# Designs tried in a protein design run: peptides against a protein of PDB entry 5ZKO. Part 57

Target 1, 44 residues: chain A of PDB entry 5ZKO
Amino acid sequence: SASNPRKFSEKIALQKQRQAEETAAFEEVMMDIGSTRLQAQKLR

## One batch from the design tools (peptide; made by RFdiffusion4, then SolubleMPNN)

Design b2_p20_4_s1 (from b2_p20_4, 15 letters changed)
Fold by OpenDDE base, seed 4:
Structure b2_p20_4_s1 (fold): chain B 44 residues (1-44), chain C 44 residues (1-44), chain A 20 residues (1-20)
Amino acid sequence: as target 1 above (44 residues)
Amino acid sequence: as target 1 above (44 residues)
Amino acid sequence: MVEAVERLLELAERRRAAQA
């Protein structure tokens, strides 16, 4: 069956969007953890 | 030199407070990681 | 406790690397 290049491109775009959303969620947590780490260090 | 029981008790209280604050910081990190994990799972 | 936080950061970084 002929791969629809347009459908393929859309699938890739959706995958990239999902990856970006996952990355953003991760970065948010890293920032929060970084803040918490700083607080924990100050309490020592 | 006579150990001042009051100073000892205060020292223990301060130590417990610090421990509680460190625990709270840890729990915050765990909660943030948990939240992000949940988000990442939803995006899959 | 700080060591535990460090380990959690490392775990998070590993997850990011696996998803990239």
Scores: peptide ipSAE 0.085, ipTM 0.455, DockQ to the pose 0.073
Fold by OpenDDE base, seed 3:
Structure b2_p20_4_s1 (fold): chain B 44 residues (1-44), chain C 44 residues (1-44), chain A 20 residues (1-20)
Amino acid sequence: as target 1 above (44 residues)
Amino acid sequence: as target 1 above (44 residues)
Amino acid sequence: MVEAVERLLELAERRRAAQA
């Protein structure tokens, strides 16, 4: 089936978007962990 | 300085409370990681 | 608990690095 370059480009763009969203979710968790660490330090 | 048993008991109670709060904060972060992982899996 | 949080942070960083 002919590689529709346009469909391929769209697929790559969607993949990049998903990757960015996954990265953002990880960063959010890291921020929560950082905040929790700071709170835990203050509780000591 | 005389170990004031009452002050010691209060200190232990406060320590237990802080430990519970730290545990709750940790569990919250673990839940966030779990949720993020599930979200990341859905994005794949 | 701080040590556990630090380990968790390290784990999150490793996962991020593996998926980025």
Scores: peptide ipSAE 0.089, ipTM 0.460, DockQ to the pose 0.073
Fold by OpenDDE base, seed 5:
Structure b2_p20_4_s1 (fold): chain B 44 residues (1-44), chain C 44 residues (1-44), chain A 20 residues (1-20)
Amino acid sequence: as target 1 above (44 residues)
Amino acid sequence: as target 1 above (44 residues)
Amino acid sequence: MVEAVERLLELAERRRAAQA
């Protein structure tokens, strides 16, 4: 059955939301690593 | 001049303290990264 | 991106092991 275009658009929206959340989680990890590096530098 | 043994012991103590602080900072970041990883896995 | 996060965590764990 041809997926309802409305359901298709909803699935795309959910995918985009998930992608944004994954990106945010990745950025958080990168910030934490950066912060660790900065702290280690200050303690040298 | 022979470095005062007291000053030597103080320097060693300061080094050990700094190492402990660096370790604690690293562990904190590792916990945050672990939490972020778990969040990212839930979003898959 | 999850794979990249996992790789970064693994790298951090290796650094911890090297410092122990």
Scores: peptide ipSAE 0.088, ipTM 0.451, DockQ to the pose 0.067
Fold by OpenDDE base, seed 2:
Structure b2_p20_4_s1 (fold): chain B 44 residues (1-44), chain C 44 residues (1-44), chain A 20 residues (1-20)
Amino acid sequence: as target 1 above (44 residues)
Amino acid sequence: as target 1 above (44 residues)
Amino acid sequence: MVEAVERLLELAERRRAAQA
Protein backbone atom coordinates (compact mmCIF):
# COMPACT_ATOMS: atom_id res chain seq x y z
CA SER B 1 0.00 0.00 0.00
CA ALA B 2 1.22 3.54 -0.77
CA SER B 3 2.91 5.27 2.18
CA ASN B 4 0.26 7.66 3.51
CA PRO B 5 1.55 11.13 2.51
CA ARG B 6 -0.45 12.70 5.34
CA LYS B 7 1.19 10.42 7.90
CA PHE B 8 4.57 11.28 6.41
CA SER B 9 3.89 15.02 6.50
CA GLU B 10 2.79 14.75 10.14
CA LYS B 11 6.00 12.94 11.02
CA ILE B 12 8.06 15.63 9.28
CA ALA B 13 6.14 18.39 11.08
CA LEU B 14 6.71 16.71 14.45
CA GLN B 15 10.39 16.29 13.63
CA LYS B 16 10.68 19.99 12.73
CA GLN B 17 8.95 20.94 15.97
CA ARG B 18 11.34 18.81 18.01
CA GLN B 19 14.28 20.32 16.15
CA ALA B 20 13.02 23.82 16.94
CA GLU B 21 12.69 22.91 20.63
CA GLU B 22 16.22 21.51 20.67
CA THR B 23 17.49 24.68 18.98
CA ALA B 24 15.71 26.87 21.52
CA ALA B 25 17.24 24.89 24.39
CA PHE B 26 20.69 25.28 22.83
CA GLU B 27 20.20 29.02 22.36
CA GLU B 28 19.18 29.31 26.01
CA VAL B 29 22.45 27.65 27.04
CA MET B 30 24.40 29.96 24.75
CA MET B 31 22.68 32.98 26.30
CA ASP B 32 23.53 31.73 29.78
CA ILE B 33 27.15 31.23 28.77
CA GLY B 34 27.22 34.70 27.25
CA SER B 35 25.68 36.26 30.34
CA THR B 36 28.11 34.46 32.62
CA ARG B 37 31.04 35.50 30.46
CA LEU B 38 29.94 39.11 30.70
CA GLN B 39 29.59 38.77 34.45
CA ALA B 40 33.04 37.21 34.75
CA GLN B 41 34.52 40.06 32.71
CA LYS B 42 32.92 42.60 35.04
CA LEU B 43 34.45 40.83 38.03
CA ARG B 44 37.92 41.45 36.58
CA SER C 1 59.36 51.14 52.48
CA ALA C 2 58.39 47.52 53.24
CA SER C 3 55.36 46.29 51.29
CA ASN C 4 52.51 46.41 53.83
CA PRO C 5 51.74 42.72 54.52
CA ARG C 6 48.19 43.64 55.52
CA LYS C 7 47.62 45.41 52.20
CA PHE C 8 49.04 42.40 50.40
CA SER C 9 46.86 39.95 52.33
CA GLU C 10 43.79 42.05 51.56
CA LYS C 11 44.62 42.02 47.86
CA ILE C 12 45.04 38.23 47.95
CA ALA C 13 41.74 37.81 49.81
CA LEU C 14 39.94 39.99 47.25
CA GLN C 15 41.53 38.01 44.43
CA LYS C 16 40.39 34.73 46.00
CA GLN C 17 36.88 36.09 46.43
CA ARG C 18 36.72 37.13 42.78
CA GLN C 19 38.00 33.73 41.73
CA ALA C 20 35.30 32.04 43.82
CA GLU C 21 32.62 34.23 42.22
CA GLU C 22 33.92 33.38 38.75
CA THR C 23 33.92 29.69 39.65
CA ALA C 24 30.36 29.88 40.96
CA ALA C 25 29.21 31.60 37.76
CA PHE C 26 30.93 28.92 35.71
CA GLU C 27 29.29 26.12 37.70
CA GLU C 28 25.91 27.75 37.17
CA VAL C 29 26.48 27.70 33.42
CA MET C 30 27.54 24.06 33.62
CA MET C 31 24.33 23.20 35.45
CA ASP C 32 22.31 25.01 32.78
CA ILE C 33 24.14 23.14 30.02
CA GLY C 34 23.55 19.85 31.84
CA SER C 35 19.87 20.60 32.24
CA THR C 36 19.57 21.56 28.58
CA ARG C 37 21.34 18.38 27.53
CA LEU C 38 18.87 16.33 29.53
CA GLN C 39 15.99 18.23 27.96
CA ALA C 40 17.40 17.72 24.46
CA GLN C 41 17.76 13.99 25.13
CA LYS C 42 14.13 13.79 26.24
CA LEU C 43 13.06 15.49 23.01
CA ARG C 44 14.56 12.61 21.00
CA MET A 1 22.38 19.83 18.59
CA VAL A 2 22.97 17.43 21.49
CA GLU A 3 26.48 16.86 20.17
CA ALA A 4 27.16 20.61 20.34
CA VAL A 5 25.94 20.69 23.94
CA GLU A 6 28.19 17.75 24.75
CA ARG A 7 31.15 19.57 23.22
CA LEU A 8 30.40 22.62 25.34
CA LEU A 9 30.21 20.46 28.47
CA GLU A 10 33.56 18.93 27.62
CA LEU A 11 35.10 22.37 27.08
CA ALA A 12 33.67 23.60 30.35
CA GLU A 13 35.00 20.56 32.23
CA ARG A 14 38.46 21.21 30.81
CA ARG A 15 38.31 24.84 31.91
CA ARG A 16 37.20 23.82 35.40
CA ALA A 17 40.07 21.37 35.65
CA ALA A 18 42.52 24.07 34.57
CA GLN A 19 41.26 26.45 37.27
CA ALA A 20 41.43 23.85 40.06
Scores: peptide ipSAE 0.090, ipTM 0.455, DockQ to the pose 0.067

Design b2_p20_4_s2 (from b2_p20_4, 17 letters changed)
Fold by OpenDDE base, seed 3:
Structure b2_p20_4_s2 (fold): chain B 44 residues (1-44), chain C 44 residues (1-44), chain A 20 residues (1-20)
Amino acid sequence: as target 1 above (44 residues)
Amino acid sequence: as target 1 above (44 residues)
Amino acid sequence: MTERTLRLLELEERRRAFEA
C-alpha cells in the first residue's frame, strides 16, 4: 500500500485553491459592508 | 441608500455555508492521509 | 477565514442594523 504522495499533494493544492476562493468571497462581503458604511458617512 | 442589512445577513449565511464546506473538504483530505498512514503501520 | 472572523462580521452587521 504505497502512500501515493502525488495524489495527496494534488488534494492539498485543490484545498488551497478552495481556501483562496473562500477568502476572496469573504473579502468581497467585507468590501460591500465597508462601501455601504462609507456611503452612509458621506450622507451625514 | 439604505444599508440593506438583510442582504448582508444572507451573504454572511452563504459564507458560513462555504466555510463549512471548505472545512469538511479539509477534514476529508486529512482523514484520507490519516487512513493511509494507519494502513501503512498495520502492514509493518 | 476563521469562525472568529465570521462572528465579528455578524456582530458588526447586527450593530449597524441596531443603529440604523
Scores: peptide ipSAE 0.195, ipTM 0.635, DockQ to the pose 0.058; fails the geometry check
Fold by OpenDDE base, seed 4:
Structure b2_p20_4_s2 (fold): chain B 44 residues (1-44), chain C 44 residues (1-44), chain A 20 residues (1-20)
Amino acid sequence: as target 1 above (44 residues)
Amino acid sequence: as target 1 above (44 residues)
Amino acid sequence: MTERTLRLLELEERRRAFEA
């Protein structure tokens, strides 16, 4: 166990970074879904 | 329409994995904080 | 992402598969 608050702060910072990366990846997926849907609508 | 469901499925699966990893990492950090706090309380 | 959002994505995937 990292008893050092600085080590905890670093772990939290890394966790926030991972969360941001996950969010960005999610937004990319949603954009791809949206664009695909729009393209399908234009072909109708 | 081949809106490539397989590609979306793969992206979703990857996102689920990332979320699970993020959750596990968060839980690990929280466990470490909790254990440290418990140890500090025992030393009082 | 919330679990709810992931579930919505899964539903959208199924919808697309059904409409294809």
Scores: peptide ipSAE 0.198, ipTM 0.640, DockQ to the pose 0.059; fails the geometry check
Fold by OpenDDE base, seed 2:
Formats: C-alpha cells, sequence, structure tokens
Structure b2_p20_4_s2 (fold): chain B 44 residues (1-44), chain C 44 residues (1-44), chain A 20 residues (1-20)
C-alpha cells in the first residue's frame, strides 16, 4: 500500500528523535558526573 | 559526596529503561515493515 | 548508548566512590 511507506517513514523519524533525546539525556548525566569530579578535585 | 553516586546510579537506571523502550519501539517498527513485505509477497 | 557502556560507567562511579 502506498500509504504504508509514509507511515513507516514517520515512525522511523520518531525513532530517530527518541534516540536523539536519549543521547541528550546521557550527555546530561555525563556532564553531571564530570562536574562532580571537577568539584572533588578542587576540594582536595 | 556519598549521595552523588546514588543519584548517578538512579540516572543510569532511568537511562537503561529509556534505552529498552527505544529498542521496543524500534522492534515494533521493524515488525510492521516485515509484515508489510510479507503481504506484498503474498499479493504477487 | 549501549547497555555495556552504561554498565561500565556504573562500575567506574562505584569504584571512585569506594576510593574516596
Amino acid sequence: as target 1 above (44 residues)
Amino acid sequence: as target 1 above (44 residues)
Amino acid sequence: MTERTLRLLELEERRRAFEA
């Protein structure tokens, strides 16, 4: 069906967006860890 | 700080959950694509 | 990110907490 490819393309686009959001969330965690480590170094 | 590792562990756990959800969504898309391909084959 | 990477990160954070 000609309509199915568009629906799949939309689903794939949404999946890519979710992956990007997951990556951003991970980077936030990494930044928090990095900042904590830096703070610990400054306090030594 | 002793509290920071627990907070990071929680964030990591949430990230793992998010990854699992994304994987499930991806698998759903792949199943839909697979079923459509199978249907197309049957109609030939 | 892969589950493996997250696991390694978790282990590293626990190690550092132990050493502190």
Scores: peptide ipSAE 0.186, ipTM 0.631, DockQ to the pose 0.053
Fold by OpenDDE base, seed 5:
Structure b2_p20_4_s2 (fold): chain B 44 residues (1-44), chain C 44 residues (1-44), chain A 20 residues (1-20)
Amino acid sequence: as target 1 above (44 residues)
Amino acid sequence: as target 1 above (44 residues)
Amino acid sequence: MTERTLRLLELEERRRAFEA
């Protein structure tokens, strides 16, 4: 297929979005773990 | 909420899956770009 | 985020579960 830089740009943009979503999900997991740890410490 | 390590394990497993899918998609994009570049070089 | 980081996190959570 002919090179379509605009199409590639769209693919890259979608990939960056996916990466951002993955990062956000990771941060959510870390936040949950941190919150749980803090809660456990308060109960001691 | 009570600490649920099993729930965290599930979240981490899902995150690993997401990361793998993101990596695969990235490789696909790079393959498309590489193929296009090669094709353009052959036409010169 | 790296798979290594996720693995370390998994190990930490298992440790916490064992100590509880």
Scores: peptide ipSAE 0.189, ipTM 0.635, DockQ to the pose 0.053

Design b2_p20_4_s4 (from b2_p20_4, 16 letters changed)
Fold by OpenDDE base, seed 4:
Structure b2_p20_4_s4 (fold): chain B 44 residues (1-44), chain C 44 residues (1-44), chain A 20 residues (1-20)
Amino acid sequence: as target 1 above (44 residues)
Amino acid sequence: as target 1 above (44 residues)
Amino acid sequence: MTEKILELLALKERRKAFEA
């Protein structure tokens, strides 16, 4: 079947969304690590 | 709250899962593009 | 790439905790 350009565009859009979600999750993890580190430093 | 190492490990595991899902989706898109490209080349 | 970064960060945090 002709790879429907609309279908491709949709797949790309979904992939971009997934990438954004992954990035957001990564940033959340980084924030948590950073906060924990800061708290640990304050306790010293 | 002490950044519960278990909670961090869980977050990391979830992030790895998301990455794997993203990779799989990317590969699927690439396969579709590759197949389409091959078909387009055959039509020439 | 993200996975490796996360692993490295986890190792770094573990090391800091060990050294503390």
Scores: peptide ipSAE 0.164, ipTM 0.559, DockQ to the pose 0.048
Fold by OpenDDE base, seed 1:
Structure b2_p20_4_s4 (fold): chain B 44 residues (1-44), chain C 44 residues (1-44), chain A 20 residues (1-20)
Amino acid sequence: as target 1 above (44 residues)
Amino acid sequence: as target 1 above (44 residues)
Amino acid sequence: MTEKILELLALKERRKAFEA
């Protein structure tokens, strides 16, 4: 397997990008849930 | 914001998929690192 | 992260059920 440190750094960079995308998606869902909760409270 | 529970479930399913992909990529990186370390030990 | 989202959804559904 091509175990070049340069390739490892690229793989790590890709993983960090994936993590950032996952975090962004999570935050979007959390904001949507929060918005829904706020709307429900306003309707009471 | 479209706070339909159905949409939330779809978002969760997507997040689980992303998590699985991230885990697989992480495991690949870890195996490559392990392989490199093992090879380095064999060459000593 | 997904577990926390599921928890929040469950809390939301329970709240709806209690208010109904």
Scores: peptide ipSAE 0.162, ipTM 0.546, DockQ to the pose 0.039; fails the geometry check
Fold by OpenDDE base, seed 2:
Structure b2_p20_4_s4 (fold): chain B 44 residues (1-44), chain C 44 residues (1-44), chain A 20 residues (1-20)
Amino acid sequence: as target 1 above (44 residues)
Amino acid sequence: as target 1 above (44 residues)
Amino acid sequence: MTEKILELLALKERRKAFEA
């Protein structure tokens, strides 16, 4: 039920978890890109 | 391998998908909150 | 995204309460 405060809190907690997962995935991608750039620079 | 451009593009696409899913989940939560507020106001 | 939006919403609600 949309009216249950407990359900709201659970949905917010789930949303925060999704945000954290998205952030972690973004950081992983950026790390991969960064490492590749570093490798490419070393080979110059 | 972190050096494969195809793998980078796939990771970026996956990240964009996660972002879209997070946004959709957020909108759902906000809709629920909004509806609850409206219901509460009607009962005043 | 979510935390920032929630903060903005909270600020908006606070402003409404102050102006009331």
Scores: peptide ipSAE 0.114, ipTM 0.532, DockQ to the pose 0.038
Fold by OpenDDE base, seed 3:
Structure b2_p20_4_s4 (fold): chain B 44 residues (1-44), chain C 44 residues (1-44), chain A 20 residues (1-20)
Amino acid sequence: as target 1 above (44 residues)
Amino acid sequence: as target 1 above (44 residues)
Amino acid sequence: MTEKILELLALKERRKAFEA
């Protein structure tokens, strides 16, 4: 089969990178939401 | 704040897309692993 | 992750509506 352990390891590494990118995007959105809340609290 | 609910909704939509893409990539990797295992079993 | 974001947005909107 063209798929060997080395290729699998590369695919796993790529998947880990994708997951990290997704997490970073999530954190960015959450930070934006948090900052908005903080601003609203300051105005109260 | 420059971040408004509309922008947040757009970010959420983008995040959903990213998650779907990550899931698809994960499933592809898992399918490849599964197929390799199946092939190995056939040869036994 | 996405579900949590949606939840937070929903809570924010609900709070805004309550305070209006």
Scores: peptide ipSAE 0.167, ipTM 0.544, DockQ to the pose 0.041

Design b2_p20_5_s1 (from b2_p20_5, 16 letters changed)
Fold by OpenDDE base, seed 5:
Structure b2_p20_5_s1 (fold): chain B 44 residues (1-44), chain C 44 residues (1-44), chain A 20 residues (1-20)
Amino acid sequence: as target 1 above (44 residues)
Amino acid sequence: as target 1 above (44 residues)
Amino acid sequence: MRRRLLELMRELRELAREAA
């Protein structure tokens, strides 16, 4: 691709954003699982 | 959310897919940077 | 985080089996 350092910086910024979104999605799932686990324990 | 282990597995699968896509995007960026650097060196 | 998430999934499956 016809890229320059400024365009590279934009691509890196997009990659960092994607990584942050991935992390947030993991945390959301972990919260759901954690809550479900807690509920299951209460029903024991 | 009203989630169960099967639904959680689907969430994990989606997350793994997203991670793979993000890794591929990163590798593409690194290839572009590498190619540009090589071109710049040839012009020295 | 992924490893921990998979561990939690395993634990939930085990709890479901114990409750059945």
Scores: peptide ipSAE 0.129, ipTM 0.482, DockQ to the pose 0.032; fails the geometry check
Fold by OpenDDE base, seed 3:
Structure b2_p20_5_s1 (fold): chain B 44 residues (1-44), chain C 44 residues (1-44), chain A 20 residues (1-20)
Amino acid sequence: as target 1 above (44 residues)
Amino acid sequence: as target 1 above (44 residues)
Amino acid sequence: MRRRLLELMRELRELAREAA
C-alpha cells in the first residue's frame, strides 16, 4: 500500500506508544525485583 | 501477588517477545520509508 | 529498551544465585 508522510507519522506515533508500554512493563518487573531484594535484605 | 524467580523468568521471556515484536514493527516502518524514498528517487 | 532488558536479566540472575 502507498505510504506517505502522514501514514509514517501515524506509524511512528503507534511505535512510540508501544515503546512506552514496553518501558512500563520493564519498570514493573524492576519494581518486583527491587521489592524482592529489599525483602531478602530485611530477612538477613 | 508473590513474585519469585520463576515468575521473573516468565516476565523476562514475555518482555523479550514484546521487544521482538516492537523491533519487527519498527523495521516494517523503516522498510516502508526506505521503499518510499527509493520510489521517489526513481521518479527524479 | 535493550539496555533495560539486559539490566533486568542481570538482576534476575543475581536473584537466582541468592535463592540457590
Scores: peptide ipSAE 0.128, ipTM 0.497, DockQ to the pose 0.152; fails the geometry check
Fold by OpenDDE base, seed 2:
Structure b2_p20_5_s1 (fold): chain B 44 residues (1-44), chain C 44 residues (1-44), chain A 20 residues (1-20)
Amino acid sequence: as target 1 above (44 residues)
Amino acid sequence: as target 1 above (44 residues)
Amino acid sequence: MRRRLLELMRELRELAREAA
């Protein structure tokens, strides 16, 4: 059955946490790629 | 140290998986809210 | 962010080809 508003709030909070984790993971990957790019440019 | 492009591709694939899971979780929450709204409307 | 990430990956691949 459908949850109550309190459970909905908990689900929304969990979703926000997941979105924050996704953002952090993207930033980490982009940082790694950026670092690699910088290193490659220096070696040229 | 920075990973190679293959490792980056793996990270991207993992990120896409995470995004898909987050989207599914969001859709589940919205479905629950929609169901609750429909139930509330019927009880009025 | 996803679009930018893919762009960076493309650039990295091009750099790798030029270095080979």
Scores: peptide ipSAE 0.126, ipTM 0.485, DockQ to the pose 0.035
Fold by OpenDDE base, seed 4:
Structure b2_p20_5_s1 (fold): chain B 44 residues (1-44), chain C 44 residues (1-44), chain A 20 residues (1-20)
Amino acid sequence: as target 1 above (44 residues)
Amino acid sequence: as target 1 above (44 residues)
Amino acid sequence: MRRRLLELMRELRELAREAA
């Protein structure tokens, strides 16, 4: 089927959603790392 | 379970994979847009 | 974010070396 602006917009919206999910997952990893680091420092 | 460097590395690898997949999806969308645009231009 | 993550990983590796 021919690509049209509405279909493009839907694809872009999906891309943005996935990007946001990826960002959230990444931040969770960083929080885990940060927490572990902080704990390690306190045990020094 | 305690977070450790290996687990962090796995999380990073997974994150990078996700990033690559999202980038590829974005590029696919952009290629579709580009192709459609080019076709439209040729029909002018 | 990625750069910060890499920095944190580097710091964790350094801490591990210091603890050894």
Scores: peptide ipSAE 0.121, ipTM 0.473, DockQ to the pose 0.043; fails the geometry check

Design b2_p20_5_s2 (from b2_p20_5, 16 letters changed)
Fold by OpenDDE base, seed 2:
Structure b2_p20_5_s2 (fold): chain B 44 residues (1-44), chain C 44 residues (1-44), chain A 20 residues (1-20)
Amino acid sequence: as target 1 above (44 residues)
Amino acid sequence: as target 1 above (44 residues)
Amino acid sequence: MRSRLLELLRELRELAREAA
């Protein structure tokens, strides 16, 4: 069966989008951790 | 020099309060991580 | 809290792998 380049490219684009969203979510969590740690240190 | 029980008790109370605040902040971060992970999984 | 910290590190590692 012949490959479908259009469908393949769409699949890759969707994968990249999801990966970017997951990366952004991870970075947000890391920022929250940083802020929380800073605040906790100020309480000491 | 005689110990000051009142000052000591206040110091302990303050320490416990700070500890509770740090614990709460940590738990908040853990909740955020949990939520982020759940959302990331839904993107798959 | 140490066990909770280890849990945090584990979750962070998993998130990093998912995001990479």
Scores: peptide ipSAE 0.061, ipTM 0.403, DockQ to the pose 0.127
Fold by OpenDDE base, seed 4:
Structure b2_p20_5_s2 (fold): chain B 44 residues (1-44), chain C 44 residues (1-44), chain A 20 residues (1-20)
Amino acid sequence: as target 1 above (44 residues)
Amino acid sequence: as target 1 above (44 residues)
Amino acid sequence: MRSRLLELLRELRELAREAA
């Protein structure tokens, strides 16, 4: 069906969005950890 | 010397303060990680 | 605490790999 390609593309787009969001969240946490570690080292 | 005990106690106090600050920083990061983990799981 | 943090990092790393 002609609707299947659109539905499929929407699913792919949603999946890519989720992937990007998860990656961004992970990177944010890693940045926080990096900053925290640096601060902790300075406190030594 | 009588000053040594004071100096020593001050060093200990400083060390404990640093320890507390490091702990607080890690706890904050863990909270962020916990939230992020939950969000990441929801994105699956 | 550090051990718990490392555990959480491991979990997040795995999630990131799955997302990538």
Scores: peptide ipSAE 0.074, ipTM 0.416, DockQ to the pose 0.049
Fold by OpenDDE base, seed 1:
Structure b2_p20_5_s2 (fold): chain B 44 residues (1-44), chain C 44 residues (1-44), chain A 20 residues (1-20)
Amino acid sequence: as target 1 above (44 residues)
Amino acid sequence: as target 1 above (44 residues)
Amino acid sequence: MRSRLLELLRELRELAREAA
């Protein structure tokens, strides 16, 4: 079926939500890596 | 002071211990990364 | 192990870029 502006806007909103969730997951991992790295360095 | 075999062996043991601890830290990070990566992929 | 870690970090960076 043809592109519908309302359907399109909904798709964009969902995409943005997914992107935000992926970003949050990435940031969480980076925090864990940062803390673990610091701990590992202190063990040296 | 001169190198002492016993002191040397102790240093090697400590080094191996540190290496093992660093390895464990890396494994923990990899576990976190792995799980988060999987989660992020599922969000797509 | 370090090589695998770098690989995973690369993948995460790619995911982040796609999310941005």
Scores: peptide ipSAE 0.094, ipTM 0.443, DockQ to the pose 0.052; fails the geometry check
Fold by OpenDDE base, seed 5:
Structure b2_p20_5_s2 (fold): chain B 44 residues (1-44), chain C 44 residues (1-44), chain A 20 residues (1-20)
Amino acid sequence: as target 1 above (44 residues)
Amino acid sequence: as target 1 above (44 residues)
Amino acid sequence: MRSRLLELLRELRELAREAA
């Protein structure tokens, strides 16, 4: 079946959106870990 | 200086409280990481 | 807890690489 450039570009855009969402989730978790470490240091 | 058992026991109680708070914070972070993993799998 | 935390950080790093 012939390539559909518009369909292909839309697929790439969706992939980039998913990657951005994964990155945002990762950053949020890293912030939580950082906060937890800081709190643990204050408790010591 | 002489040991003060009451002061010592209070210090131990404070230490246990801090350890419990550190554990709770750690468990919260682990839940966030677990949620992030699940979300990443759904994006794949 | 420290060893488990390091393992989780390693796994998160791998997820970040997949997203990048």
Scores: peptide ipSAE 0.071, ipTM 0.410, DockQ to the pose 0.126; fails the geometry check

Design b2_p20_5_s3 (from b2_p20_5, 16 letters changed)
Fold by OpenDDE base, seed 4:
Structure b2_p20_5_s3 (fold): chain B 44 residues (1-44), chain C 44 residues (1-44), chain A 20 residues (1-20)
Amino acid sequence: as target 1 above (44 residues)
Amino acid sequence: as target 1 above (44 residues)
Amino acid sequence: MRSRLLELLRELLELAREAA
């Protein structure tokens, strides 16, 4: 029925949000790794 | 220091959880689409 | 994203080895 597309759209929007959150989490970890690497180099 | 790897490990574990949730959400959407497609075919 | 996660894991392992 006509309501299915709207429900799908809503689910897709939520999925995109989750994808964005996952990406942000990756970037946060990467920043931490980068900072740690930089610190390690400075201590040499 | 030795605590950094543990913190990273924890962050990675959380990220894996988010990844699993994203995958599950995607699969749910795909299942709904599949079911809807099947229903549409039956109505033809 | 999965590939990126593997890269992060590799970096983590390298850092752990350097700390040991």
Scores: peptide ipSAE 0.140, ipTM 0.550, DockQ to the pose 0.103
Fold by OpenDDE base, seed 2:
Structure b2_p20_5_s3 (fold): chain B 44 residues (1-44), chain C 44 residues (1-44), chain A 20 residues (1-20)
Amino acid sequence: as target 1 above (44 residues)
Amino acid sequence: as target 1 above (44 residues)
Amino acid sequence: MRSRLLELLRELLELAREAA
């Protein structure tokens, strides 16, 4: 593994991208669940 | 958004996958940094 | 986030049971 500062920067950037994707996906799931619960409540 | 339990399950599975990818990437970065530090120490 | 994910999973299971 020829890891140098540039390679580290690239890996960190990729890690931050994955973190952002995880966060976005999590928020999407939460919104979908919330929306479904709201819809169910309206029908009760 | 036609979210039903199956769609929720799919979204959760995708979220778990992203989480695993983030964790793996993080561990890889940390190992690379650790290895580099160890190599630098050996040369000091 | 992991704790929240477990909470979401529990919610999903409850919703699935209510829909069945």
Scores: peptide ipSAE 0.142, ipTM 0.550, DockQ to the pose 0.092
Fold by OpenDDE base, seed 1:
Structure b2_p20_5_s3 (fold): chain B 44 residues (1-44), chain C 44 residues (1-44), chain A 20 residues (1-20)
Amino acid sequence: as target 1 above (44 residues)
Amino acid sequence: as target 1 above (44 residues)
Amino acid sequence: MRSRLLELLRELLELAREAA
């Protein structure tokens, strides 16, 4: 069972890491979209 | 550069997967916490 | 994050329309 506080803290830390990775991936996509949009604008 | 819409769609799909995994992990942690609390309550 | 994902999807669709 997951009744040990230390195990909980580890799971929480893992969740924070996953959240950070998700955020980083979003930011990468956003930058790519922004760059592409800017590029498209310049070609118009 | 990430200027191809197909590449964007793949990145979005990956993000959805990451989100689902994060949600599942979060729910597991919350269930474990709930179970532990219930167990502690019964011992009081 | 879900709202941001929806925004990204909207941007993707817009880019796809512009490319077509």
Scores: peptide ipSAE 0.154, ipTM 0.554, DockQ to the pose 0.120; fails the geometry check
Fold by OpenDDE base, seed 5:
Structure b2_p20_5_s3 (fold): chain B 44 residues (1-44), chain C 44 residues (1-44), chain A 20 residues (1-20)
Amino acid sequence: as target 1 above (44 residues)
Amino acid sequence: as target 1 above (44 residues)
Amino acid sequence: MRSRLLELLRELLELAREAA
């Protein structure tokens, strides 16, 4: 496969996108857990 | 939104999938760079 | 994030136990 700097840059861009998606998903999970904790605390 | 343990587990599963995709993409980039280096060395 | 993810999983399990 004709791997060239352009091809590499595309793969790096895709890697960065996946990294951003992982981070966003992680933050969303943390927020949901946080709100659930808060709700549980209020009901105590 | 009715966030429950099932919803959380789904989000965690999605997070793990994204993590795996990020890792795979990184490894692919590194392999391509490695093979390109090897090719360049052979042509020297 | 991997280590933190394990912590989140543990918390998820705790929440599930409390809800049951």
Scores: peptide ipSAE 0.136, ipTM 0.565, DockQ to the pose 0.093

